# Ledger of designs, part 306: peptides against a protein of PDB entry 4GMN

Target 1, 375 residues: chain A of PDB entry 4GMN
Amino acid sequence: RYANITLLALVTLASIGTDFQETLVKGNQGSRESPISAADEEWNGFDDADGDAMDVDQKSSSGEDQEEDYEEIDVKEDDEDDDDDSITSEMQADMERVVGADGTDDGDLEDLPTLRELIQTAVPQLIRLSNLPIDSDESLTIQSHALSALNNISWTISCLEFANGENANIHNAWYPTAKKIWRKTILPILEADSADLKLATQVTSLAWAVARVLHGETPTDGNPHRKFISLYHSSKQQAGGNSNSIEEPEDPFQGLGVKCIGVVGSLAHDPAPIEVNREVGVFLVTLLRQSNNVPPAEIVEALNQLFDIYGDEELACDKEVFWKDGFLKHLEEFLPKMRTLTKGIDKRTQPELRTRADEALLNLGRFVQYKKKHA

## One batch from the design tools (peptide; made by RFdiffusion4, then SolubleMPNN)

Design b2_p29_2_s4 (from b2_p29_2, 16 letters changed)
Fold by OpenDDE base, seed 5:
Structure b2_p29_2_s4 (fold): chain B 375 residues (1-375), chain A 29 residues (1-29)
Amino acid sequence: as target 1 above (375 residues)
Amino acid sequence: SVLEEIKETVRKYERELALKQLEASRRSL
């Protein structure tokens, strides 16, 4: 059953990528056909013959133009070689070297032609569409649809199991493309610092889908985790001012706050820089401390991210962040609050939120017991 | 328009995908 629904999703995501390409080609052709038809109207020149040559004897006033010899100060443009391109090129060359050395399975998608077409043909076009200059409502619409298509592809792939070398061929084919989506689509939109909450929600959803595969191998350049933490706080300030106008998503787990938590949680996994892990871990633990003012769905997501980040005692983040910053105490102190929060969710009106909160409460109890045993 | 067909297709998959995202976020535990 799952395989057939995944295949149907992939086939239709491929069609979306094709329809975008066709729409661009038609838009560029339509702009060319309009000007050609207007040129062939031979404007018959008006034969008005009356050449009365009025001899206006304009006197040559010899103005002495003083040539002020402006010495061109040859401002040597010091080519400040912006060395910033060098680090990206060396890291790219080292990654190409690591991928090129083991003659392990090149992401051979021969048996998966639809997925190959999505990754190799559709995604590169969707990245281009997401990077178009926004000069019109049409350009905004195109960007929004490109982001939705990239989101759907990325989430579909992120639903595959990649642990223990499962689906390694798909992982290897997707991984460079996922990094390209991050660098060419996600980062530029995050840097543009748009006040558009719709765009912010779309890019954050895409970022979460990408980061669910890349984890701590997601590029950390420009500290994107801080941008998503800032976006989380900004979204709360805007929602508080106009409680009637932001249609809360019908699904509590589709909220921008949940998506921000999912992104930063995913970014904080090993091998993420320990300071990135610390900043995210402190953010997540702070949400639990402030839980009285946090939506239950965000608490559920923050707990799941904390379990996934700090579940392995062999990782550097366990010693250097979890134990060092005293996270166990905060989780233990939160356990009775989580029981109260979970019991407050009506099973009849919010059955899914209640189920996920019951699961997160059970896992919190197990996690606290596990960490106390391994202390 | 092609854009409305894409939009309807995307919305249909967003619903199926939201269900899958929810199921997948349960399997990482």
Scores: peptide ipSAE 0.019, ipTM 0.509, DockQ to the pose 0.033
Fold by OpenDDE base, seed 2:
Structure b2_p29_2_s4 (fold): chain B 375 residues (1-375), chain A 29 residues (1-29)
Amino acid sequence: as target 1 above (375 residues)
Amino acid sequence: SVLEEIKETVRKYERELALKQLEASRRSL
């Protein structure tokens, strides 16, 4: 009886966070940008104010207009009048309050009672449920749903802008809870070294969402970056052996490999220990060197993580890792390979993967040029 | 029930947050 109510509550909390992720995906399907594209910010470098815009004369090689008459497939949008898409005037006023809230340094969510109850009431119960002794199929189901709900909530919060003190009240309220999820949910599951790839995928997705907010302030206890690197390698070894390939997710960016890269990349940001940064940076650069055997989505994620980690030249990791370990040479040598890889992705069958690969290729060119200028 | 109130409360927040992310993504372009 209590278990069914708990399960229904967990399914409800997980569905809520899925509806959010779907609302983000649907909202972003109207705009060409995927909800994972918070990393797809066009890397412009640091604005040195005196940069003469070298008109890179894009000689538009006028490749001949082969007018391939693409027949307009009239996809009848069935107007399912789901009346529920109307932003209520109350929600709009709540949103305006959250946008207009000056960065009150106090992690007080007085104006966000919903989020307050989610963080203060729901998440602590989900953490407790994710840590139940596994003694039955029911306890496994409860853990899976608790992880799903934590994942969805954590992803949701991780997609807020926190740069420049934006959403500081939300950040300050979430930060101690995110650390608690890491220490109480993520680390114990990673330490249990379960052969369950489904559980590993769930915990890695949650770890990425949490690490996208905590970055280099993520607790380094037990070297979690090495556990995720090990999980990455183990996932590649298992995919080669068992004909029960967990169907590669239809979305190449939902793969366990991508999630492992996203976690370790996020963990390597300043103020991460230089040793952690180095081990992650070497791992990511090694993926680029071995790119012939790496899925394109993992290459895209590894590039984005490298740009984010090493974009700032003022950070200790730029001097002590990027320049010292000669990463620029590896990135420059990878440019021709990335162009070939990107051109090899079919726009018809994998439009998102192609778009994100084109963006990562553009950013790689800019990043290499920037780093050469600042050498 | 407290669970339905949490459910409705979270759904409201998710819509607000989705809209904010859509606005944030539009400002970074």
Scores: peptide ipSAE 0.019, ipTM 0.511, DockQ to the pose 0.029
Fold by OpenDDE base, seed 1:
Structure b2_p29_2_s4 (fold): chain B 375 residues (1-375), chain A 29 residues (1-29)
Amino acid sequence: as target 1 above (375 residues)
Amino acid sequence: SVLEEIKETVRKYERELALKQLEASRRSL
């Protein structure tokens, strides 16, 4: 199962990388007409010097008018929807290497050319585009697309296995870039305090993808966890008033509330500051206490974050937050509510939500039993 | 335009990304 996720992640990453590289190259050719002329960083183009000009001798042979009777071959339109999801030779090579690489490489991506170009070339340009001054509807549109691209890239990378030193080369190459996305793209947008829920959803999705790799090593400057907690609460207040149905995403797990929980949960992992961990832990436990007014998908994500944050008893946050703030009692008191919540989800209409709630309920029971043995 | 090409590329992978996010959010203790 993990191998199939990694493979799918890599295929998508490589395709995104190639398509964005081509788009950026075409953009540099087309941008001679657009007045974005001011940042003359000389991109040293790759000198593909092998222009072997084969002289094709145009022999003009004047062959005569044979009226060949075109028998109307009834070409059956075989609608071969060639979904030419043709894995490029480079994508295939990257796939084979990521599956085969003994994790000894010092963050060199020489063996992953498509991923290298994505991280080194495409992502820096997307960061630049996401940081443009918003002075027009066009600059806002550019920012939105750059954020969507960064989101897709960051999510696909965050779906790779990095535990136990797997994909260490990719992790090491991505880690500084992920920090750059956080500092240059995410923080400035969060500081601008825009009332745009679309932009807030995009930046929160990107922040979750980035924080899923950086965890507690995500920069805590300016307390971004409080901004995401505030955004969570603000999003709930707006949903209650104006029936501007931002179409609730058909997938409950794509909601802004889930994304906010995912971000703050990821930010609270060790080695996060204990006060950041505490504020997030209290937020998550408070959602469980208030579960009657919280969507089931947000409860599932909040539980999963609590398990990941407090699953290790050797971590400082276990003693200084989990035990000290009495989280076990709240989890135990929530267990019967979670059983009721999970049973209330229709398996026919919401099979995935039900499956994940069943898993989170099982894990909650195990987690409570584990913590009671280590009390 | 570069912007429309980026937009189309983003849309192409939206479904696959959503599936990956879904699978990556599946946790087991």
Scores: peptide ipSAE 0.019, ipTM 0.504, DockQ to the pose 0.032
Fold by OpenDDE base, seed 4:
Structure b2_p29_2_s4 (fold): chain B 375 residues (1-375), chain A 29 residues (1-29)
Amino acid sequence: as target 1 above (375 residues)
Amino acid sequence: SVLEEIKETVRKYERELALKQLEASRRSL
């Protein structure tokens, strides 16, 4: 069932990607075939007349040119070795070492030509389109559609299982492209500090899809977790002030707050820096402590992220963050609140939210019991 | 316009994807 749904999705996305490429190529050709009729406006020769040759006397003042000997300061161009390529090579070599049993899975998508064309042909174009200079409403529209397409592709790929070496060929083909989406699309948009909540929601959706594959291997440059935490807080402040309800997405799990939690949670997975993990973990636990003012969908996502991040006791974050910062106590204190929250969700009006809250409540009980046995 | 067909296909796919994202985001310990 999943394979046929993924195939239909990929075929639809490939069609979108190809139709989008063809439209851009036709649009760019159509702009060139506007005949600039060279209006050969013969600029008629203005004949105007004989104006007098005033004999301005050539007084030969022999100014002595002082040759000031400018010493050539040899500015040694210090070749700042772009150390960015070395980290990518070591991380790639470590990934090759972790995958390194059967050295034939070079991310070759020979058996998946549609997915290959999406990753190799469509995505690099969508990255370029998402990274165009924004100078017009048309450029914003193009960026928005490129982000939607990247989001859809990235989410479709992020729905594949990659655990235990499943779909390793797809993972290996996607991984460098996912990093490229992060560096060339997500980071530049986050750094532009745009007040556009629609753009912020689109980039955060894409960031979550990408981070669901890259996890703690997501580039940490510019502390993106702090940008998404800031965006979470900013989104809450804006929703409180303008009575123009930005149409709360009909699906509570499509809210910007949920997406921010999903991104930062994914970024905090091992092998993320322990400081990144701590900042995210503290943020997530703080949402649980403040749960009276937090949407139920955000609580569900925050719990699920906490379970995934801190589910393994062998990880450095378990000892250095979970136990050290006393997260178990906060989860235990939250358990009765989660029961009340979950019971308050109407099964008729919000059946999916209620189901996911019931699941998260069950998992919270199991997780607290697990951690108490391993204390 | 091809742009409207793309928008309509994207919107259709976003709806199908949102359902799959909800399913894929179900977690069990």
Scores: peptide ipSAE 0.017, ipTM 0.505, DockQ to the pose 0.032; fails the geometry check

Design b2_p29_3_s1 (from b2_p29_3, 15 letters changed)
Fold by OpenDDE base, seed 5:
Structure b2_p29_3_s1 (fold): chain B 375 residues (1-375), chain A 29 residues (1-29)
Amino acid sequence: as target 1 above (375 residues)
Amino acid sequence: DALEEIKKTVRKYQQELAQQQIESSRKEL
């Protein structure tokens, strides 16, 4: 009886977390580019205070590449208003307030009662349930649902803008809770060294969501970046041999490899220790050098992480890692490989992967030019 | 008890979801 009510509560909390994420994505599509599409923001470099917008003179070399008139498949988004009738009127009002908050509203979490209850009441119980001794299939099911609920809540919060002091009230409430998820849920499961790739995928997804907010302030105790790098390599060895292929997710960006890259990339941001940054940066650059054996989605994620980590020349990692370890040469040598990789993706069968690869290729060109100017 | 508050929130959510489904079903009629 208690177990069934707990499972129902966990399934409902996991649903609420998804519904909030979808509401944030829909709200951002209306007024701001999607936070998933905010990774699609063309990397413009750091704004040099001297606003010489590099007029990238698009000298279109007149290669007669036939504009195949890709008919805009007017994907009628059938707005099937699937009125995602899953959100409570109170939760919807909280999400509308978070999405519609001009970054000037110093609103206390008192004005976000559902989000406050999720962070203060639900998450501490989910952490407890995710860290139960696994002694039965029931305890494993409870752990999986608790991890799913923590994942969805953490992803939802990671889609909020926190730059320039936006959503500072939510950030300040979430930050200690995110560190608690890391220390009490993520680290203990990573230390248990389970051969369960499903559990590893759930924990890695949660770790990415948490690390997208904590960045280099993520607790470095026990060198978690090395555990995720090891998990990345172990996942590649298992996919080649055993017919218990976890069905490669239909979405190439939902793969365990992409999630591992996203976690370690996020962990390497300032103020991460320079040794952590170096080990991650070398790992990411090594993926680019070995790109013939790496899925395209993992290359796209590895590039985006490299841009975010090394975009700022004022950071210690620029001098001590990027320049010192000669990363620019590796990125420049990768440009022709990235062009070939991107052109090899069929726009018709993998439109999202092709779009994100085209953007990552464009950003790689800009990043290499920027770094050459600032050398 | 935090678990009782979660159970209240979940029950509130399920009641609102059930009410929305009833309202949606009424708009189709």
Scores: peptide ipSAE 0.019, ipTM 0.523, DockQ to the pose 0.022
Fold by OpenDDE base, seed 2:
Structure b2_p29_3_s1 (fold): chain B 375 residues (1-375), chain A 29 residues (1-29)
Amino acid sequence: as target 1 above (375 residues)
Amino acid sequence: DALEEIKKTVRKYQQELAQQQIESSRKEL
């Protein structure tokens, strides 16, 4: 009885977290391009105000468009309006306030009662449930659902803009809770080191969502970046051995490898210790050097993480890691490989992967040019 | 078993990185 009520509550909390994410994405589609596309934002560098826009003459070599007139199979998506009335009018009003709120500096969620209850009441219970002793299949199920709910909530919050003091009230309310998720949920699971790839994927997804907000302020206790780098390498070794193919997720960006890269990239941001930044940066650059054996989605994520980590020349990691370890040479040598990789992705079968690879290729060109100008 | 393979893979990776850094530093010399 208690188990079923707990599971239903955990599923409901996971759904609420998803509904908030969808509402934020829909709300942002009206004003700014999707925050999931924040990794797809054209990296413009830092504005040197006097930069003459070099017209990069895209000589589009007009390859002859053989118009093969393939008949548009009008797949009527039956809009099953599953009016899942799960979004209460109060939750929707909270999301409309989040999208419209100028950054108030007060960490009080007085105007966001649903989000406040989610952070202050629900998340502490989810952390407790994720830390139950595993003694039964029921306790494993409870842990999995608690991790799913924490993941959805953490991802939703990680889709908010916090730059320039935006959403500061939400950030200030979330920050101590995010650190608590890291210390109480993520680290103990990573230390227990179960051979369960499903649990590893869940905790890594949660770790990425948490690290996308905490960045370099993520607790470095026990060198978690090394644990995720380890998990990355172990996931590659296991995929080669067991014919229980964990079905490669239909979305190549939902893979454990991508999630590991996203976590360690986020952990390496300023003010991360330079040693942590270096170990992560060398890991990411090593993936580019070994790109022939790395999935394209992991290359895209590794590039985006490298741009975000080393985009700012004022950061200590630029001088002490990027320039000192000669990363520019590796990025420049990777440009022709990235062009070949991107062109090898079929737009029909993998449209998202192709788009994100085209963007990452564009950004790599710009980043290399920027870093050459600022050498 | 998985933990030991992870720890072994990390140690191997750290050793390979340290060797690459030593070899890079030796080529500048």
Scores: peptide ipSAE 0.000, ipTM 0.282, DockQ to the pose 0.016
Fold by OpenDDE base, seed 3:
Structure b2_p29_3_s1 (fold): chain B 375 residues (1-375), chain A 29 residues (1-29)
Amino acid sequence: as target 1 above (375 residues)
Amino acid sequence: DALEEIKKTVRKYQQELAQQQIESSRKEL
């Protein structure tokens, strides 16, 4: 009886976190491109005013118009108005305030009561539940649901813009809680060295969501980047042996490998210790060098992380890592491989992966050109 | 304590959802 109410409560908190994320994505699709598609934003570099637009004369080879009779598959967009009756009027009002917040609300979370309750009341309890001793299948189930709820809440918050002081009230409320999730939930689970790939995937997803907000300010205690790099390699060794039971997620970007890359990339941002940045940068560049054996989604994520980490030339990591360790050469040598990789992705079967690979290829070209001008 | 707060939030949510369903059903009548 108590267990079922606890599980229902955790499932409901996990649902609320998803519904918030979906509504923030939908709300952003109306006013800003989706915050998930903010990773799909063309890396414009720094606005160096001397952007000589090299006219890439794409010679349109006139391929013959085979009129393939596109049967209009009348995809009835069943507008399933999924009236997601799951969003309370209080939650919707909080989301509308967050999406519509023109950066001016230096206020406390007084005006965001649901988000305040999630951060101040629910999350501390979810952290506690995620730290219960695992002594039964019931305790493992509680941990998994607590991690799912923490993941969804953390992902939702990580989709908010915090640049230029946007959402500073939410950032300031979340930041100490995010550090607490890291220290109390993520690190203990990573240290337990469990062979449970489901648990490893859940904790890595949560770690990515938390690290997307904390970046280089994520606690470096116990070298967590090395643990995630180790987990990356361990996951590849296990996948090579037991092809049967890890249903590769239908979404290639939901893979444990991608999540590990996202975590370590986020951890390597300024003001991360330069040695952490170096170890991560070398790991990411090594994936590009080994690209023939790396899933395309992991290459896309590794590229995006490299652009974000090394985009700014004023950062210490540019001089001390990017230039010093010769990363530009590796990126330039990877360009023709990336073109081949991207062209090898079928647009019909993997449209999202192809789009994100086309964008990452474009950004890689721009990034290499940018870095060559600033050499 | 913690579990009772989560249960309270979930009960509030379930009550709000039930109230919305009652109000929706009342607008359809």
Scores: peptide ipSAE 0.018, ipTM 0.519, DockQ to the pose 0.020
Fold by OpenDDE base, seed 1:
Structure b2_p29_3_s1 (fold): chain B 375 residues (1-375), chain A 29 residues (1-29)
Amino acid sequence: as target 1 above (375 residues)
Amino acid sequence: DALEEIKKTVRKYQQELAQQQIESSRKEL
């Protein structure tokens, strides 16, 4: 009886976190590209004001219009209005306030009552439930649902813009809670060194969501980046065994390998310790060098993480890691491989993977050119 | 108790949801 009520409460909190995420994604689709597409933003470099725009006059080769008469298959979309209007108007009003707030209010989350109750009341309890001693299948189920709820809440918050002091009230409320999730939930599960790949995937997804907000301010105690790098390698060794039983996620970007890259990339941002940055940077560059055996989605994520970590030349990691360890040469040598990889992705069967690979290829070209000018 | 706080938050949220569905349905009428 208590188990079922706990489970229902955890499922409901996980649903709330999903509904918030979907509301943010839907609200942002009208005004800002999807936060999943924050990786799809063209890296324009730093605006060097003296950049002669080479007008690449792409002469439109007039390819002959073969009018392929596509028969309009009138697929009657049966508008099954699944009016699963699970979105609360308080949640919607909280999301509309988050999307519409010019970030001037250093205020308490008084104006965001649902988000406040999630951060201040629900999350501290989810942290406790995720840390229960595992003594039964019921305790494992409670942990899994607590991790799912923490994941959905943390992902939702990680989709908010915090640059330039945007959403500072939410950031300030979330930041100590995010550090608590890291220290109390993520680290203890990573230290338990469980062979459970499902639990490892859940904790890695949560770790990525938390690290997307904390970046290099994520607690480095116990070198968690090495644990995620180890998990990446362990996951590849197990996938090579005849256990057809891990349903590879239908989405290439939901794979454990991508999640491990996203975590360690986020952990390596300034002000991370230079040795943490170096170990992660070497890991990411090593994936590019070994790209023949790496899934395309992991290459895309590894490139985006490298651009974000080493984009700013004023950061200590640019001089002490990027230039010192010769990363530019490895990125330049990877350009022709990335072109071949991207061209090998079928636009018909994997349109999203192809788009994100085309963007990552474009950004790699720009990044290499930028770094060559600043050498 | 942590579970009672979660149940309280969930019940509050479900009440808010239900109240809003009632108010939305009342604006369409």
Scores: peptide ipSAE 0.023, ipTM 0.539, DockQ to the pose 0.021

